# Peptides against a protein of PDB entry 9IZ0: the designs that were tried, part 249

Target 1, 345 residues: chain A of PDB entry 9IZ0
Amino acid sequence: ITCLGSNGHTYKQLVKGGNDDLRQDAVMEQVFEQVNGFLRSYRKTSQRNLSMRTYKVIPLALKTGVIEWVQDTIPLGEYLDSAHKVYHPKEWSLSTCRKLIAEKQMEDLETRLKVYDLVCRHYRPVFRHFFLESYADPVQWFTTQTNYARSTAVASVLGHVLGLGDRHGQNILIDKTSGEVIHIDLGIAFEQGKKLPVPECVPFRLTRDVVDGMGITGVEGVFRRCMEFTLETLRREEDSLLSVLEVLRYDPLFSWLISPLRRMKKQKMQLENFNQPESGNITTDASRDPKIQRNNVSGESEAERAILKVRQKLSSTLSVEASVGELIRIAQDPSYLALMFCGWS

## One batch from the design tools (peptide; made by RFdiffusion4, then SolubleMPNN)

Design b2_p24_1_s2 (from b2_p24_1, 12 letters changed)
Fold by OpenDDE base, seed 2:
Structure b2_p24_1_s2 (fold): chain B 345 residues (1-345), chain A 24 residues (1-24)
Amino acid sequence: as target 1 above (345 residues)
Amino acid sequence: VEELVKKIEELKEQRKKELEEAAK
């Protein structure tokens, strides 16, 4: 829809109707706005304009709401698919890579590593080209690539701390004006991504294409330093962040568990990527509500476990540098990336 | 902390009102 604001400006809004609970997204955006307050108050983060990019979410009902249409954005996965066809036309298609990884999903780690390495040889990083083709001016190029590395660092730390899941290339937007990342579809949080049919085993998305966008220094430049400053800020504001999450513990509208509907939708999307679209009329026989055993793990016990896990991730047991170093190592480890749905790009 | 809790409670109450208005 297009709304006319009280200021006389027209704003495009996306009305979502369906099975997506926008209440989870709106709560996570509120947490990000509070974290942005901490990042603005701390000298090391404020001097670099470090923030999690947010978007407005207005939940209207259980399954309906209005999302701000973010202008001048592209999904990372959409850009990468198009760029691979242009810059590497002799390499494998994304569909071929997905098929090969999927066919080996139930195999041992050694077999999955061999297939992952094979896919990586036939699908090379291209995301550096986004900055090179979009920004002819060297100052704009450097500025936008720096903004990308900064925003990715903030999103990586915050995504790890809050246990954000479902960080695939369609849930990460690139702002074409600033080079910043915008994370969307925030309904898998507090490590609930580990409960997906393909468990998420990385702390955040740091695939080869995500690194290629950082330029020649990769992770060892602006990205690492901005992760360190972001984690230092979150450790300093631990009590403030935990107090924000404690308010969510008592929110009857917030789910600390992955919704059965999102789990089923993700399972269906994973299965549909295994089956090429044969045009078969799958009659939606809506009738079998699986009696998902409500294991009466009180929502309170899940909230307490989630808050404890956030506190553990903010622990000062390791230095900021050591903690960031280990997170970067794990996020790039082939033994984890080979287990992911799309760990090669 | 208290100001953050208050702001989140205000946002919850606003969201509850918006849900109640959308249900009318």
Scores: peptide ipSAE 0.008, ipTM 0.317, DockQ to the pose 0.020
Fold by OpenDDE base, seed 4:
Structure b2_p24_1_s2 (fold): chain B 345 residues (1-345), chain A 24 residues (1-24)
Amino acid sequence: as target 1 above (345 residues)
Amino acid sequence: VEELVKKIEELKEQRKKELEEAAK
């Protein structure tokens, strides 16, 4: 829809309807706005204008709402698929890579690492070309690449701390004007991505293409330092962040768990993207085994566990540098990336 | 959501006041 604002400007808005609970997205955006307050208050982050890019989510009902249309954006995955065809037309298609990874999904780690390495050799990074082709002015190029590395660093720390899942290339937008990343579809949080049919094992998305966009320094320099300053800010504001999350503990409509419907939808999307023929009747005969004790783990007990995990991730037991170093290592580890749905790009 | 947003804005205003008082 297009809305006329009280300021006389026209705003494009996306009306989402159906089965997606926009309440989780709206809550996570509000948490990001609070974190952006902490980032503005802390000198080391404020001096760098560090922020998580947010978008307005107005839930109209449990399953319907209005989302601000982020203008001048492209999904990372859409850019990468298009750019890969242009810059590497003799390499494998994304569908071929997905198929080979899927065919080995049930194999041992050694076999999965071999197929991941093979895919990586036949699907090279291209995301540096986004900055090179979009920004002919060297100052604009440097500024946008710096904004990309900064925004990716903030999103990586927040994504880890809040346990954001489902961080595939279609849920990460690139602002074509600023070079900043915008994370969308925030309904998988607090490590619920580990409960997906393909478990998410990385703390955040730091694939080869995500790194290629950082330029010649890769994860070093701007990205690493901005992760460190962001984590230092979050550790300083731990009590404030936990107090914001404790408000969610008492919201009976906030789901600390991935909904079975959302899990099934994501499972179906994963299977469809692999072109695996529907092997027959997974009769989700959820009717037949009465001994699935629905451990009605009270939503409160799941909230408490989620908040405890956030506190553990903010622990000062390790230095900021050591903690960030380990996060960057794990996020780039082939042993984790080979297990992902799309760890190669 | 609205109550949660309101409570988050209240916490934000409170923290802003605390920061403004600590800066004096």
Scores: peptide ipSAE 0.000, ipTM 0.288, DockQ to the pose 0.015
Fold by OpenDDE base, seed 1:
Structure b2_p24_1_s2 (fold): chain B 345 residues (1-345), chain A 24 residues (1-24)
Amino acid sequence: as target 1 above (345 residues)
Amino acid sequence: VEELVKKIEELKEQRKKELEEAAK
């Protein structure tokens, strides 16, 4: 929809209705805005204009709300699919790669690694071309690629610390003006991605295409340094961040657990992406809302566990450099990426 | 910075050639 603001400007907005509670997205955006406050207050992060890109979420009712439509954006996965067809027309289709990975989903790690390597050889990175195509001026190219590496670094640290899941290419937008990343659909947080039918094994998305967008230095340039400064800021503001999360412990509308419905919906979407869209009427038989008595006791224990996990991730037991080094290693490890739904791009 | 800008221009020109060859 398009709304007229009180300032006389028109704003495009997405009205989201469905089974997903926009309260989860709104809460995570509030946490990101608090973190942006910490990043602005710390010299090493403020000098680099480090921020998590946010969007406004207004929950109107359970499962209904208005989301700010982020103009001049493209989903990373949409760009990559289009660019791969242009730059590598003789390579495998995304559907072929997905099929081969899924056919081996129940096999051992060795078999999955062989299939992952095979897919990687027939589906090469293309994301560097986004910056080469979009910015004629070399200064704009360098600035936007730098902004991409910076924003990806902030999102990677925050995504790890908050245990943000469901980070597929459709849930990551690229701003065409700034080159910054915008993370959307934030309803899988606090490591609940590990409870998905395909468990999330990486701390954040650092696939070959995500790295290709960083340019010739890959992860060893702006990205690593900005991850280090972001983690240093979050460790400094640990008590402030934990205090924000403790407020959520007492929010009766916040869900620390992935809903069985959302888990089933994601399982169906993962399976349906393998079957051609035959026009099967998905009768969303919405009538069986199992009254899962949310035992409040189970929610409090999971909130406490989630906060403890955030504290553990902010631990100063390892240096910032060692911690970031290990996160980057794990996020790029083929042994983890081969287990993912789409770890090759 | 200048060496990086030069390397970018080289990469852009190389990519333009690759696109022109792929369009033939």
Scores: peptide ipSAE 0.020, ipTM 0.413, DockQ to the pose 0.019; fails the geometry check
Fold by OpenDDE base, seed 5:
Structure b2_p24_1_s2 (fold): chain B 345 residues (1-345), chain A 24 residues (1-24)
Amino acid sequence: as target 1 above (345 residues)
Amino acid sequence: VEELVKKIEELKEQRKKELEEAAK
């Protein structure tokens, strides 16, 4: 929908009509704005303009709302699929890679590592080309690549601390003007991604293409340092951040759990990406309502556990450098990436 | 922070009133 603002500017707005509660996105965006306040207050983060990119979410009803359309963006996964076909036309298709990984989903770790390594050899990173193609001026190229590494670092720390799930390439937008990442569809938080049919085992998305976008220095440049400064800021503001999350504990509209509907939708999307439509009417007989035992785990008990996990992730038991080093190691570990739905790109 | 806390306190108070009215 295109809306004319009171200022005479036309704003493209995405009206999301569906089963996804935009309240969760709106709440997470409010948490990000508070964190952006902390990042602006500290010299180490403010001097680098560190922020989580936010977008305006206006929930209109229980299941409908208006999302600000982030202009000049592309989904990371859309760019990567297109660029891979251009730069590596002799390599495997994304569909072939997905098929091979999914065929081995129930196999042991050793078999899954072998197929992951095979896929990685036949699907090479291309995301560095985004910056090379989009910015002819070397200063713009360097600035946008730096902005990408900075924004990815902030999003990685926040994504880990808040336990953001569903961080696939369609839920990460790249701003074509700034090179910054914009995380969308925030409806899987507080480690609920571990409850998906394919569990999310990485703290944040740091796949080979995400690293390739950081340029020659990879993670050891701007990215690592900006993660350290972001985590240092969040540790200093632990009580402030926990106070913001405690407010959500008492929001009876905030769901600390993944909805069964969202879980089923993600399961269908994982299966549909596996089957090319041969024309078989799979009437999925809706009659298998799995009696998902609503374990009446009180929403309060899940909120307490979520807040406790946030506190644990902000613990000063390890240095900032050691904590960031371990997060970067785990996020790139083939033993975790081989378990992911799309860990190769 | 303070405005957000205030708005949430207002929403809690409003919902408390709605629950108290629905319990009558």
Scores: peptide ipSAE 0.006, ipTM 0.288, DockQ to the pose 0.017

Design b2_p24_1_s3 (from b2_p24_1, 10 letters changed)
Fold by OpenDDE base, seed 3:
Structure b2_p24_1_s3 (fold): chain B 345 residues (1-345), chain A 24 residues (1-24)
Amino acid sequence: as target 1 above (345 residues)
Amino acid sequence: VEEIVKKIEELKEELERLRKEAAE
């Protein structure tokens, strides 16, 4: 929809209805605004303008809301699919890669690693070209690539700490003006993605294309340093962050459990991404899966567990540098990436 | 800065080459 504001400006807004629970997204955006407050207060993060890019979400009802229309963006996955066809027209299609990974999904780790390596050799990174195509001026190129690495670093730390898991290329928007990343569809938080049929096993998305967008330094530069400063800020503001999450514990609109509908939607998207024929044994009846019923885990006990997990991730037992180093290592580990839907790009 | 500018020029030339090869 297009709305005329009281200021005389015209705003585009997206109305979502039906089965999209926007309450989770709205809550996560509120958490990000609080975190952005912490990032603005701390000198090391404020000097770099570190922030999680947010978008406005207004839930109107249980399954209806208005979302800010983010202008001048493209989904990361849409760009990568188009760019890969241009720069590597002789390499495998994304559909071929997905099929090969899916066909080996039930195989051992050694076989899956061999298939992942094979896919990686036939599907090379291209995301560096986004910056080269979009920015003719060297200063603008450098600025936007730096903004990308900074925003990805903030999103990676927050994604780990808040348990957003792997953000697939359709849930990451790239701002064409700034080079910053915008994370959308935030309805899987606090490690709920680990409860999916194919569990999210990485702390954040740090695939070869995500790294290729950082330029010649890869993770070893702006990205690593900005992760360190972000994590240092969050560790200092641990009590403030936990207090924000405790408010959500008592929010009757927030669900600490993945909704059966959202689980089914994600499961269906997972199967569609693999071109798996409808295996007639996937009971779409969420009421009939006895595994869904047996987790009589109260939302309160899941909230307590989630807060405990956040506290554990903010622990000062390791240095900031060691913690960030381990997160970067895990996020790039082929043993995890080979288990993902699209760990190669 | 100069190394970055040089690397941008090299990558732009590579980009133009790849675009030309993809248009043929």
Scores: peptide ipSAE 0.017, ipTM 0.520, DockQ to the pose 0.020
Fold by OpenDDE base, seed 2:
Structure b2_p24_1_s3 (fold): chain B 345 residues (1-345), chain A 24 residues (1-24)
Amino acid sequence: as target 1 above (345 residues)
Amino acid sequence: VEEIVKKIEELKEELERLRKEAAE
């Protein structure tokens, strides 16, 4: 839909219909706007213009809403698939890499690590080329790469603290004008990604291509420092952040659990990415509804557990530097990345 | 706390207004 604003400007908006509950996305965007308030109020983060990029979400009904059209963006995964074909035409296709990881999904960690290493050797990072090809001016190149590292640092800390899941390359947009990251499809939060068919084992996405986009310093430059300042701000504003989350505890429209529909959709998408379309009549025998044991853990008990986990992640037991160091280590650990759906890119 | 609750309520009202404007 194209809407004419009261200011006479036309805004493109995406009407999303179907099984996606945009209320979860709208609530998470509201949490991000509050966090952006904290980042603007704190000197160390304000001086660096640290923010989570947000987009407007207007949920209209249970399964319908309007999403702001983010202009001049590309999905990270779309760019990477295109760039790998251009810069490494002799390497394995993304489909070949996915197939090899999939075929070993039920194997032991040692076998999965060997396959992950093999895939990594035949699918090299390319995301540095986004900045090199998009920005001919060295100052603009450096500025946009710096903005990417800053934006990724904020998103990484906030994504860890809020337990954001489903952080695959199609749910991360790159702004071509600023180099900033925009996280979309926010309906998997509070560590519900660990309940996916392929559990999410990393605190945030810090794959080889995500690091390659940071330039020569990788994680040890702007990224690490901006993670530290972001975490320091969130620790300072812990009570404020927890108060925002307590309001969500009493929102009957907010689900602290993964939607069964999103879980099924994600399971189907994971299975469809493992099965090349052999044209076989998969008779959808819809009959085996796995009785998801409704452990009647009251929605209140799951909210309390989620808030407790947020508080634990904001704990001052470790220094900011030690906490960020451990998060970066875990997010890059092959023993976790080899277990992920797409941990190589 | 109260100021954050108030901002969330204002955001909910603004969201509800935008829903109404998008339904007209």
Scores: peptide ipSAE 0.000, ipTM 0.262, DockQ to the pose 0.019
Fold by OpenDDE base, seed 5:
Structure b2_p24_1_s3 (fold): chain B 345 residues (1-345), chain A 24 residues (1-24)
Amino acid sequence: as target 1 above (345 residues)
Amino acid sequence: VEEIVKKIEELKEELERLRKEAAE
């Protein structure tokens, strides 16, 4: 919809009607605004304009809300699929790569690593071209690539700390004006991504294309340093961050668990993306509601476990540099990426 | 700076070539 603001400006608004609870997105955006407050309070982060990009979410009902349309954005996955066809037209299609990874999903790690390596050789990174195409001026190119690396660093640390899942290329927008990343669909948090049909095993998305967008220095430039400053800030503000999360513990409408419906929806979307021939009679026999034993883990016990896990991730047992180094290593480790739905791009 | 400008120009020319080849 298009709304006329009281200021006479016209705003595009996305009305999301569906099964997704926009309240979770709204709550996570509020957490990001608090974190942005912390990032502005410290000289090391404020001098670099470090922030998590936010968008306005107004939940109107249990499953309906208005989302601010983030203008001048493109989904990372949409850009990468398009750019890969242009720059590498002789390489494998995204559908071919997805199919090969899916066909080996139930195989051992060694087999999955071999298939992942094969896919990586036939699907090369292209995301550096986003910055080269979009910006004619070298200063704009450098500025936007720097903004990308900075925003990706903040989102990576914060996404790890909050256990933000479902970080596929369609849930990460690129701002074409600033080069900043915008994370959307925030309803899989607090490590619930590990409960998906294809478990998320990486702390954040740091695939080859995500790294290619950082330019020649890759992770060793602006990205690593901005991760370190972000983690340093979050460790300093641990009690403040935990206090914000404790407010959510008492929100009866905040779901600390992935809903079975959302899990099924994600499973269906994964299957549809594999172009499995319609073997017609998947009668969605809705009667096999697997009695996933609602282990009556009280929502409170899940909230407590989530907060304890956040505290553990903010632990000062390792230096900031060592912690960031390990996170970057794990996020790029083929042994984890080979297990992902789309770990190659 | 000059090497970066040159590389951007080379990549723009390559992109224009690929766009032309895709339009034929």
Scores: peptide ipSAE 0.013, ipTM 0.385, DockQ to the pose 0.021
Fold by OpenDDE base, seed 4:
Structure b2_p24_1_s3 (fold): chain B 345 residues (1-345), chain A 24 residues (1-24)
Amino acid sequence: as target 1 above (345 residues)
Amino acid sequence: VEEIVKKIEELKEELERLRKEAAE
C-alpha cells in the first residue's frame, strides 16, 4: 500500500497477510531501539555511530500487519547471485551448490567438509564488488564499506546475544546509500533456529561473502573492534537489557518458541528448493505430525531458559576480546558452515 | 531500568493506538 503521512510525504508500505506473525518482528525492533539507546549512551559506540538498523513494523492482527518498505535496499542473497553470474560465469550455479550440500546432509562430518570445500572452490566470494561498483568516489567507497563493517558487527553481536535465527541472504538487506545491513524477518529468536530442519550452528552469519564485503582487512579491523565495543556496551547494560526481556516474558502475545506452522513453512521452502519437477506423488501423509510431546513446558519456562541464555552470553567470565575472538572463530569454522543450508556464501 | 520499562509501556500503548486507528 502507499500511505500519505501527516507530513505530506508518501510512504510505500508492505501489507503482509497470511500466516506470518509480525508481533515478534515488532517486539524485536523495540528491543533493537532500546539497544540503540545503550549504543548512543556509551562513548566508544556513540563516536562510531554504532546502531542496529531498524524498520517500522505495525502488527494489525494475529497474522497481518504493515511493514515499512526499506527503500534503496537489496537482499544480500539477490546481489550475490547476480554478481556471481557476472564475475564468475564459469563457476557452479547456486542451485548446483545447494543440491550437492543437500545430497550429503546425512553423511558424516568429514564427507560434508569435503563437499563444502568443493563447493567453496567452485563458488568464490564476490561481495567486495558491491562497493567497487556502487561507489566510484574513493571517499564514498571507504565510508560505505566502513558502515557495512560497523553495522554487520552490531548485528552479529545482537544476533548472537538474542539468538537470532534464519539469517540467510534474503533476510539481510544492504542499504545501497549507506552500505549498512538491515535484518528482516525476526520471527526466529532465542536459539529457535537450532530447531529448524537444518539446525543453525553458528552464532551469526559470517560467511565468505559477508567477510569479502569488509575489504582487504576482512574481520581484522573495523568489524572486530566494533563487535568488541558493542559487546562491552551490552555487558555494561546487562541489567537494563534483561529487564527489557523480562517485560516480554509476561507478554502473552510474544512467542518464545518457533510456531509449528513457521517450522513447517521453512521445511517446505527448504524441500521445494531441492525438488526438480519430477512428478512423484509424495503423499505427504499429514497424519504423522510427530507428537512433539506438548510437554506442558509452560511458555514461562521457555522464557526463563531464553533469558538465562542471554545472561550467559553477556557473562564477563571471558574478556570482551576473548569472547569476540571465539565468536568470530566459530562463525567462520568450516565444521559449522558445512552443516548449514548455505554456509559457503 | 524504570525509564526503559516505562518507554516499553508507552511503545505498547502507541502500538495499540495505531492498531485501533488502522481497524477503524
Scores: peptide ipSAE 0.000, ipTM 0.256, DockQ to the pose 0.019

